# Peptides against a protein of PDB entry 1IK9: the designs that were tried, part 53

Target 1, 211 residues: chain A of PDB entry 1IK9
Amino acid sequence: MERKISRIHLVSEPSITHFLQVSWEKTLESGFVITLTDGHSAWTGTVSESEISQEADDMAMEKGKYVGELRKALLSGAGPADVYTFNFSKESCYFFFEKNLKDVSFRLGSFNLEKVENPAEVIRELICYCLDTIAENQAKNEHLQKENERLLRDWNDVQGRFEKCVSAKEALETDLYKRFILVLNEKKTKIRSLHNKLLNAAQEREKDIKQ
Target 2, 207 residues: chain A of PDB entry 1IK9 as posed
Amino acid sequence: MERKISRIHLVSEPSITHFLQVSWEKTLESGFVITLTDGHSAWTGTVSESEISQEADDMAMEKGKYVGELRKALLSADVYTFNFSKESAYFFFEKNLKDVSFRLGSFNLEKVENPAEVIRELIAYALDTIAENQAKNEHLQKENERLLRDWNDVQGRFEKAVSAKEALETDLYKRFILVLNEKKTKIRSLHNKLLNAAQEREKDIKQ
Target 3, 195 residues: chain B of PDB entry 1IK9 as posed
Amino acid sequence: MERKISRIHLVSEPSITHFLQVSWEKTLESGFVITLTDGHSAWTGTVSESEISQEADDMAMEKGKYVGELRKALLSVYTFNFSKESAYFFFEKNLKDVSFRLGSFNLEKVENPAEVIRELIAYALDTIAENQAKNEHLQKENERLLRDWNDVQGRFEKAVSAKEALETDLYKRFILVLNEKKTKIRSLHNKLLNA

## One batch from the design tools (peptide; made by RFdiffusion4, then SolubleMPNN)

Design b1_p12_1_s4 (from b1_p12_1, 7 letters changed)
Fold by OpenDDE base, seed 5:
Structure b1_p12_1_s4 (fold): chain B 211 residues (1-211), chain C 211 residues (1-211), chain A 12 residues (1-12)
Amino acid sequence: as target 1 above (211 residues)
Amino acid sequence: as target 1 above (211 residues)
Amino acid sequence: DILDELLKEDLE
């Protein structure tokens, strides 16, 4: 079961932060359970897949688009931009929410909630879920931090090997050229020496012919 | 101000999860505020630095060691090992906790708490803090995940450059040796040719002298 | 190519 808890402000009680819990299985489209609490009282309602489909039809909205709007309203919380307005009557247990689009507001949905008999149990379970989520996220953070440190070490190792490889390539090229030049110069000197010996032998032969 | 919330079980009400909030400034040794809640009622007490020092002295325990035990008891929550036992009387508002060491239990500390007049406000603030902590940890997780992905890309880039550098070094060495052998063989051929010309010239001169 | 330059000087 998936769950999201958000803080919301009710139009009727704007100074008192309320908490909106939504619970669903796999997709919000298949229905969900909604719980509202003020930290003292709690109210719960179940919304079925058929009710979601009917609300989408009544709004003349495509179901996937409507569910997309529900997800933004109910799971994102009231973002600081007041894009979603929440209303609740404790007397009628009627919860409704509106989407505010510049100069136009429209009702996005409404639910009949029932007052929970034991709100303390709901509140305790909500706090437990928050603490579990904190612990899971902390464990994930510690794991990611250790992986970051590992990856950074591995990067530095490969970088250092790469720099050494570049330097070794340049050094190899320079050393090979120097060695080649030395050997080549020795061969050139020997060629020049043999050529001079040939010239001298030819000059001596020309002298011997001229007697 | 630092804060830690933990779930605890009271010996008097083991079936009802309680929440223990501890708030302090910089160090627990400088004093702290403790709040206990069952999701309906709340109780709060303030513990001063002087009270912590007195409790350490009464226990004949070094203050830093005592504060270390307080930190384990009050901030770690009751770990699954029941190392710390928590007791609370709603009638007397007396909270005390024990450390269990195999066959020996001892009282680690005790606090007089006061019943909060508006527990809903305390509970709402506690839930708000949990939600803020979740959001902060999620943002940190997303950042660390992006950094991990960056570091992995950077590692793959350097690794690929390193492999290319190794291959290029081997190819360079092989190519330079092949080219050098070709040039050297040409020079050796020229040396052999000049040497043969010298031998032929010497043989012709020896024929001319014998004629 | 340094090797090619080194080859030319020996043809003279």
Scores: peptide ipSAE 0.023, ipTM 0.847, DockQ to the pose 0.432
Fold by OpenDDE base, seed 3:
Parts: C-alpha cells; structure tokens; sequence
Structure b1_p12_1_s4 (fold): chain B 211 residues (1-211), chain C 211 residues (1-211), chain A 12 residues (1-12)
C-alpha cells in the first residue's frame, strides 16, 4: 500500500494548515482512501475505481489524464502556484477541489467524508508513518553517503593507476629508443671499421702489384 | 534550533503510542523544551541548563555522561532493548523516566509538564516538521543518487582508459622489440658479410705471395 | 620511421 501526506489550506480555514492523506494500492487509478485532519478532528472517505472513472467521463477527460490531475492535486499539496483550491464543509462533510487556470476555474473532484470517531488514533498513525518515513530516508541517505565515499576512493585509486600507466608507457618508449640507438650505433661502428679494413686491404694489394 | 521527535510507550498507557518531542539550541546540555502528545492532548515543559547540571550532581554522574544518557533516553525513543522506561501522570503532569539495567532500575530524570491549551496547534506544527524533514531528506537522497550515478560513470570511464593504457603499453613494448630485432639482424648480416670479404681478401693475398 | 632512417644512413 502506498501513502502520501500533504499540507493543504482550506478556503474556509485559510489560517489553519490541514493535512491530506491519500492511501492506495499499486495505482491511484484503482481507488484510494482519503483522510483529512486539522490535528484535532479527522475525516475519512473511500473513492473507488468506478467513481474515478465516472468523474473522468463526466468531465469528458481521458481517464489517465484525469488521474494525472488527481495525483497533482491530492499528492503534491497546493504547490506554490496555488493551481488547486481545496474546500471542506465540516457540517456536510463534503470535500471538493478546483483547478484554477488563468481564465477558468473548474471543479476537479469531490468526496463525501465521514467524521472519524477516534481522531487521535488516526493522528498517531499518521505521525508514526512520518517518523518511519524519516527513519527509512535517513538509512537510505547514510547508505548513499557511504557508497559515494567508496566510489570516490575507487575513482581516485584508478585515476592514480591510470596516470602511472601513462607515465610508465612514455618512459618505456623513451628508454627502449635510447637503448636501441646505443646498440645500433655500436653495430654501425663495427660496419664502418670493417669497411675501412677492406679498403686498406685493397690499396695494399694494388701497391704489391705495382714492383 | 534542533529538534527530535520519537515514539515512546508510557507505563500507564502501554497500548497507546505517545510522541516525545525535544527541541534545543546547539547542545542538549544548554537546556531543552520537551513536548509529549498522544495525538489528542499535549503537554510541554522547559528544562534549563541549571536543572540538567543539578540532576547530574544529584545522581553523582559527570555532566557529559548524564547528558549522554538524556540523549539516548529522550532522542532515540525506547529502542528495541527497552533500556528506558517512560512514566507520565496526566493528573499531576509529572513525567519521569528510568534506566533499566539487568540488576538495577534507577530514575534518570523527571519533568513537570504543563497541559497545552491548544493541542491541535502543537500537533499540526509537529506534523509540519515531519513533512518538512521528509522533503529535505528526499531532496538529499535525490542529490546523493545523482552524485552516485555520476561517480559510477566517471569510474567506468577512467577504468576503461586505464585498461586501454595497459594494453597499449604491452603492445608498444612488443612492437618496438620486433622492429628492433629486424634492424639488428640486418646489421649483423652486414657485419658477417664484411668479415667474410676480409677473410677472402687475406686468403687471396696469401695465394699471390706463394705465386 | 626513425628506424628506417637509421638503416638508410649506413648504406651510404
């Protein structure tokens, strides 16, 4: 089961932060449970997949697009753009929300809620969920931090080995060329010496023929 | 200002999760505000640095050690080891907690709390803090995840360059040795040819003298 | 190729 809690401001009580909890299985499209609380009272309603489909049809909106608007309205809270306005009557237990566009405001959906008899239990469970989520997120943060520190060390180690390999390649090439030049020069000197001995032997033979 | 919220179970109400909020400036040693709630009622008390020092002295405990025990008791909740037992009387507004060791249970501290007139405001503020903490931790998690993915890419890139450098070094050494062996063999062949010519010239001269 | 140049100078 997935759950999202958001802060909302009701048009009827703009000075009092309310909390909107939505809980669903797998997809919001399959239906959800909505809970509203002011920290003293709580109200809950269940919305079925059939109700969501009917609201989409009544609005002449494609179901996936409508569910996308529900997700933005109910799960994101009133973002800083106040694109969604929330209304609730405690007397009728009727909750409705509107999408505000520049030139048009329209009702996006409405729910009948029931007043919870034991709001303290709902509030405690909501706080427990928040604390559990904080603990899970903390554990994930600590894990990711340790992994980042490991990856940074591993990167530095491989980078240092790479730089040493580059330098060792350049040094190898330079050393091999120097050694080979020395050996080649020694062979060249022997070739020159042997050529000179051959020339001298030929000149001596030419002198011996001239007697 | 730092804040920690924990779940506790009271000895008087073991079936009802309570929430213990502690708020302080810089260090818990400098004093703190404690708030207890059951999701319906709330109670608050202020503990001064002087009270913490007096409790440490009365217990014959070093102040830093005592504050360390307060931190474990009040900020960690009753961990799974039930090392700390919490008691609260709604009638007297007296909160006290004990440390349970194998052979000895002792009172670690006590606070007089005042019943909050508007518990809903305290509960709303507590939920707001939880939601803000979730949002901050989510943003940190997303940042660490992106950094982790970057570091992993950077590591793979350098590792691939390192492997190419190793292979290129081995290939370079092998290629240079092969080329140099060919050149040296050519020079050795010239040296052998010149030596043979010198030996033949010497043998011909020896024939001409016998002639 | 430096090696080929080093080979040619000894033929002259």
Amino acid sequence: as target 1 above (211 residues)
Amino acid sequence: as target 1 above (211 residues)
Amino acid sequence: DILDELLKEDLE
Scores: peptide ipSAE 0.023, ipTM 0.846, DockQ to the pose 0.449
Fold by OpenDDE base, seed 1:
Structure b1_p12_1_s4 (fold): chain B 211 residues (1-211), chain C 211 residues (1-211), chain A 12 residues (1-12)
Amino acid sequence: as target 1 above (211 residues)
Amino acid sequence: as target 1 above (211 residues)
Amino acid sequence: DILDELLKEDLE
């Protein structure tokens, strides 16, 4: 079961924040339970998948698009710049909401709610859910923070090893070339010495032939 | 201002969850506001720094230790295994709590609360705070998750570069030695050839002298 | 050191 609690402003009571809880299984399309409270009274209604389908049909809207608008309206909360207007009559227990688009508003949905006999129980459960959600999110945040710090350390460690490897490769190359040049120079010197000895021997032989 | 909301069970009403809000500036030692609600009624009291000091003195407890116990009692929430017992009389508006230690319980603190005239406003504000806290924690969670994923990618990238650097160092060393051996062998062959020419020239000269 | 071995003048 999924749940979202949102703050809304009712057109009839703009001075008091209301809370809209929506609870559903897997998808909002399969139906949902809506609960409205002002912190003193509560009202609840169940909206079936068939009612959602009927409302989409009555609006001549594609069901997926309609459910998408329901999800925005009922789960986003209504900020002061929200495109959704919420209306509720405490006398009729009729809840409806409109989407405001520039110069046009249209009714997006309507539900009959029932007044809860023990609103304190609903309010307590709502607060409990909020506190549970806070605790779960805090635990996740602490875990992610610790993991983030671990990954940062691990990154710094491998980065430092990588930099050392680069430097070691350059040092190895430089050292090998230096040593190799020394060896080659020794061999070149020996070649030159042997070549000079050959030239001298040839000059001596030419002198011995010329007596 | 800091705030913590906790669930508690009152000894007098163990079947209904109560909510204990504590609000303070910087440190709980400087005083705090305590608010109790059952989702229908609310009670509030202000506890001054002087009252905290007096209660610590009355208990013959060091103030820092006493405040440490207050922080545990009032901010942890009371799970079913909690060492703290909460009591409240709705008639007297007297709130007190005890610490249970094995075979001994002792009163840790007591406060006079006042019944809130408009509990719905307090309850709405409490729910608003919970929803704000959820939103803030969700935003932090999403940020940390994205950063965690980034750091994991960055770690994998540098790890892969490091492994390539290690392999490249080994390959460089092997290739340089192979090339050096080839050049040295060429120089050795040239030295041997020159040495043989010198030996032949010496043998020819010895024949010419015996001739 | 492979280089020290390569530095050894194989005479022969």
Scores: peptide ipSAE 0.029, ipTM 0.848, DockQ to the pose 0.552; fails the geometry check
Fold by OpenDDE base, seed 2:
Structure b1_p12_1_s4 (fold): chain B 211 residues (1-211), chain C 211 residues (1-211), chain A 12 residues (1-12)
Amino acid sequence: as target 1 above (211 residues)
Amino acid sequence: as target 1 above (211 residues)
Amino acid sequence: DILDELLKEDLE
């Protein structure tokens, strides 16, 4: 089961932060459980896939688009743009929310909630879920941090090996050229010596012919 | 201000999860505010640095060691080892906790709490803190994940460059040796040719003398 | 190429 808790502000009680919990299986489209609390009282309601489909039809909206709006409204809470307005009557237990656009506001959905007999249990469970989520996120962060530290070490190690390889390539080229020049110079010296011996031999022959 | 919320179980109400919030400035040693809630009622108390020091003295314990035990007891909640037992009387508002060792249990601390007049506000604030902490941890997680992905790309890029450098070094060595061998062979051929010319010239001279 | 230069200097 997936769950999201968000802060909302009710038009009727704007000074009191309310918490809206939404729970669903795999997709919000398949229905959801909504829980509202003010930290003292709690209210819950179940919204079926059939109700979501009917509301989308009544709105003449494509179901996926409607569910996309529900997700934005119910899971993001009151975003900074107040795009969604939440209303709740404690007397009627009627919860409804509106999407506010520049020129048009419209009701996006409405639910009948039931007052929870033991709100403290719902609140405790909600806090437990928050604490569990914190612990899980902390564990993920610690893991990612350790992995980042590992990857950084591995990067530094490869970078250092790469720099050594570049330097070794340049050094190899330089060393090979130096060694080759030495060997070539020896061969050139030998060629010069042999040419001089041939010249001397030719000069001696020319002297021997001239008696 | 630093804050930690933990789940605890009270000896008197073991079936009801309680939440223990501890808030402090920089160090727990400088004092802290403790808040207990069952999701319906809340109790708060302030513990001063002087009280912590006095309790450490009364226990004949070094202050830093005592604060270390307080941190374990109050910030970790009931760990799986039940090393710390929490007790609270709703009538007296007396909160105390014990450290349970194999052979000895001792009182680690005690606080007089005051019942909060508006527990819903405390509970809402606590839930807000949990939601804020979740959001902050999620943002950190997303950041670390992006950084991890970056570091992995950077590692792969350097690794690929390193492998290319290794291959290029080996190819360079092989190519240089091949080129050098060609040049050396030309010089060796020239040396051999000159030696043969010298031998022929010597043989011709020996014929001319015998003639 | 240093090798080609070294080769040219030997061909005089």
Scores: peptide ipSAE 0.022, ipTM 0.847, DockQ to the pose 0.445; fails the geometry check

Design b1_p12_2_s1 (from b1_p12_2 with A2S S7G A11P)
Fold by OpenDDE base, seed 5:
Structure b1_p12_2_s1 (fold): chain B 211 residues (1-211), chain C 211 residues (1-211), chain A 12 residues (1-12)
Amino acid sequence: as target 1 above (211 residues)
Amino acid sequence: as target 1 above (211 residues)
Amino acid sequence: SSSGSAGAHAPA
């Protein structure tokens, strides 16, 4: 069972924060339970998949699009100011909400709720769910923080190995070239020495022929 | 102002989850406000720094140690089962809690609470705080998740650069040695050729002298 | 024959 709790303000009671819980299984499209509370009283209503389908049809809206609008209204909490207006009559137990566009408002959904006999139990369950969600999110934060610290250490290790590899490549190239030049110069010197010996031997032979 | 909300069970009402809020400024030692609720009624009490000091003295406990025990009892929530027992009389508005050790239980703190006239407001504020804490923790989770994804990308980039650097170092070493051997062999061949020319010139000179 | 090993004091 998935659950979302949102704070809302009712048009009839704009100074009193109300809490709207929506609970569903699998998908919001398969139906949901709405619970409304003012922290003293609670009201609940079940919305079936057939009612969602009927409301979509009555609005001439494709069901998936309609459920998408319901999700924005009911689960996004206090979205940007004035996008959704919530209304509830405590007398008739009639809940409805409207989507406000720049030039038009329209009713997006309407539900009959029933007054809960034991509102304190519903309020306690709502607070319990909030506390459980806090604990889960805190545990996730601690896990992600430890993983960040691990990844940062692993990055620093690889970075340090990379920098050492770059420096070692440059040092290797420099050393190999130095060694190569040394050996090459020795061989060049030996070639020059042998060439001078050939010149001297040729000059001596030319002297020996001229007697 | 810091705040912690915990679920507790009262000895008098073990089937009913109660919520204990503790609110403080700067440190718990400077005093705190306790709020207890059952989701229908609320009770509040202010504990001053002087009362905390007096309770520590009455217990013959060092103040910092006493505050450390208060913090464990009041802020840790439902810790491991049975470490702390909470008691409240709705008639006398007397709240007390005990620390249970294996062979001894002792009263760790006791406070007179006052019944709140508008419990619904206190309950709404408590739910609001829970929802704000959920939102803050979710935003932190999303931030940490994005940072994890960044660090993982950065790690993969450096790792790939490191592997390329290793391969480039090995390839460079192999290539430089191949080039060096080629040039060295050419110079060795030239030295051998010049040496053979010197031997031939010496043999020809020896023939010309014998002639 | 007492071989006097001169300890070289490294400067301050």
Scores: peptide ipSAE 0.000, ipTM 0.840, DockQ to the pose 0.005
Fold by OpenDDE base, seed 4:
Structure b1_p12_2_s1 (fold): chain B 211 residues (1-211), chain C 211 residues (1-211), chain A 12 residues (1-12)
Amino acid sequence: as target 1 above (211 residues)
Amino acid sequence: as target 1 above (211 residues)
Amino acid sequence: SSSGSAGAHAPA
């Protein structure tokens, strides 16, 4: 079961932070359980896939788009700048929420809730879920941090090997050229020496022919 | 203000999850506020540095060591395997906790709490803190995940550059040797040609003298 | 003289 808890403010009680829990099994489209609490009382309602479909039809909205808006409203809370407004009548147990657009507000959805007999249990379960989520997220953070540190070490090791490889390539090129120049100069010197000996031998033969 | 919320079970109410909030400003040693809730009622107490010192003295424990045990008990909850046991009298508002060792249990600390008049506010604040902590940890997780993905890309890029550098070094060495052999063989051929010309010139001169 | 190549810290 997936679960999301959001802070909301009711239009009727803007000074009191309420908590909206939405729980669902597979997809929000398949239905969900909504739980509202003020930290003292709790109200719950089950919203079926048929109710979601009916609300989409009543809105003349495509179901997938409606569920997308429903997800934003119920799982993100009001969000920044009062994009969603929440209303609840404690007397009628009627919960509804509006989407506020620039020039118009409209009811996005409405659900009947029921007052929970033991609100303390619901509140404890809600706090437990928050604490479990904190622990899971902390464990994930510690894991990701250790992995970051590992990846950074591995990067530094490869970077250092790369720099050594670059330097070793340049050193190799330089050494090979130095050795090449030495041997080439030795062979050039030997060629010049042999050429001079040939010139001298030719001059000596020309002298011997001239007696 | 630092804050930690832990689940605890009271010895008197083992079936009911309680929540222990500890809040402190600088260090736990300087004092803290303890808040206990069952999701319906709340109790709070301020523990001063003097009370912490007195409890350490009463335990005949060095203050820093005592605060270290206090931190484990109050901030980690019971932990694995009932290392700490929590007791609370709703009548006397007396909260105490024991450290369970292998052969002995002893009271680690005791505090007087007071019943909160508006427990719903305390519970809402506690839930708010949990939700804020979830949001902060999620944002940190997303950041660390993006950084992991970056570091992994950077590692792959450097690794690929390193492999190219290795291959380029081997190719360079091979090419330089091939070029060196070509030029060296050309010079060796020229030396042999000049040497043969010198031998022929010497033989021709020896014929001209015999003649 | 082992020149400790200062591992270039990956840019944060």
Scores: peptide ipSAE 0.000, ipTM 0.840, DockQ to the pose 0.015
Fold by OpenDDE base, seed 3:
Structure b1_p12_2_s1 (fold): chain B 211 residues (1-211), chain C 211 residues (1-211), chain A 12 residues (1-12)
Amino acid sequence: as target 1 above (211 residues)
Amino acid sequence: as target 1 above (211 residues)
Amino acid sequence: SSSGSAGAHAPA
């Protein structure tokens, strides 16, 4: 079961924060349970897949698009206060909400709720779920923070190895060229010495022929 | 103001989850407000710095150590259920808690609370705080996740540059050695050719002298 | 006088 709790303000009670819990299995499209509370009373209603399909048809909207609007209205929390308007009659237990566009408001959905006999239990369960969600998110935050610190260390280590590799490549190139020049100069000196010996031998032979 | 909400079970009502809110300014040591709720009723009490000091003295405990135990009892949530025991009399509004050690339990603190006139407002504010904390932790989780993904990309990029640098260093070494061997072999061939010319010139001179 | 009696309750 997935669950989302949001703050809403009812048009009838704009000064009182209400809490809308929506609970569903697998997908919101398969149906959901709505629970509304003012922190003292609670009301619940089950919305079936067939009711969601009927509301989509009544709106002349494709079911997936309609469920996408339900998700925004019911699960996004109090979005910017003016996009969705919530209404609830405590007398009739009739809940409905509207989407406000610039020039028009329209009913996005409506549900009959039932007053909960023991609202304190529903409120306790709602607070428990909030505390569990806080604990899970805190544990995830600590995990992600430790992972960030690990990744930053690993990055710095590879960066330092890369810089050492660049410097080692340049040093290797320089050293190999120095060694090459030394050996090349030795061979050039030996070639010059052998050429001078050949020139001397040719001059001596030319002297021996001239007698 | 800092705030922490925890689940507790009262010895008198072990089947009913209670919520303990502790709120403080700057440090828990400077005093705090306790709020207890069962999801229907609420009770509140202010604990002054002087009361905290008195309770530490009565326990013959250093104030900072005592506050450290208060923090574990009141802020850690329901730690392993057996370390702290909570008691509350709804009649006397007397709240106390004990630390359970292996062979001994001792009272860690006690406070007089007052019944809140409008518990629904306190409960709504408590739920609001939970929802705000969820939203903040979710935003932090998303931030840390995006940072992890960035650090992982940056690590992979540097790792790929490092591997290319290693391969380029080995290729450079191999190429420089190949070029060096080629030039060295040319110079060795020229030295051999010049030696053979010197030997031939010496043999021709020895023929001219015998001739 | 909040007598913080550190009552060491022995386990029964």
Scores: peptide ipSAE 0.000, ipTM 0.839, DockQ to the pose 0.037
Fold by OpenDDE base, seed 2:
Structure b1_p12_2_s1 (fold): chain B 211 residues (1-211), chain C 211 residues (1-211), chain A 12 residues (1-12)
Amino acid sequence: as target 1 above (211 residues)
Amino acid sequence: as target 1 above (211 residues)
Amino acid sequence: SSSGSAGAHAPA
């Protein structure tokens, strides 16, 4: 079961923060439970898949698109100010919400809620869920932080190996060239020596022929 | 102002989850506000630095060590089962808690609370704080996740550069050795050619002298 | 005619 809690302000009670819990199985489209509380009283209603389909049809909206708008209204908490307006009558237990566009507001959905006899239990469960979500998010943060620190170490280790590889490549190139020049110079010296011996032998033979 | 909310079970009401909020400025040692709620009623008390010092003295405990134990009791939420026992009298508004060791339990602290006239406001503020903490932790999780993904890309990039550097070093070594062998073989061939010319010139001179 | 299609048992 997925659950989302959001803060809302009712048009009738704009100074009182209300909490809207939506809980669902698998998808919001399959239906959900809506719970409203002011921190003292609670109201709950179950919205079926058929009611969601009917509201989509009444709006002439494709069901998936309607559920997408419903999700933005009911799950996004404080969306941008004034994009969604929430209305609730404590007398009729009628909850409805409007989407405010620039030039038009329209009712996005409406639900009949029932007053909960034991609101304290609902409020406790809501706080428990918040605390569980905090604990899970903290554990995830600690895990991700440790993983970031690991990845940063692994990056530094590979970077250090890369720099050593670059330096070792340059050193290898320099050493191989130095060795090449040495051996080349030795062979050049030997060639010059042999060439001079050939010149001397030719000059001696030319002297021996001239007697 | 720092704040921590925890779940507790009262000895008098073990089936009812209570919420303990502790709020403080800078350090818990400088004093704190304690708020207890059952999701319907709320009780609050302010604990001064002098009261914390007095409780530490009454326990014959060093203040920093006492505050360290106080922090474990009041801020750790559900510590290991039964390590801390919480007691609250709704009649006397007397809150006390015990640390349970293997063979002994001792009172770790006690506070007089006052019943809050508007518990709904306190409960709303508590839920608001939980939702803010969830939002902050979620934003931190998203940030850390993006940073992990960045660090993983950066690691893969450096690893790929390192592998290319290794391959380029091996290729360079192989190419330099191939070039070296080619030039060395050319010079060896030239030396052999010059040496053969010297041998022939010496043999011709030895024939000319015998003639 | 009353062809009472048999509610087969499938066991496993």
Scores: peptide ipSAE 0.000, ipTM 0.841, DockQ to the pose 0.009

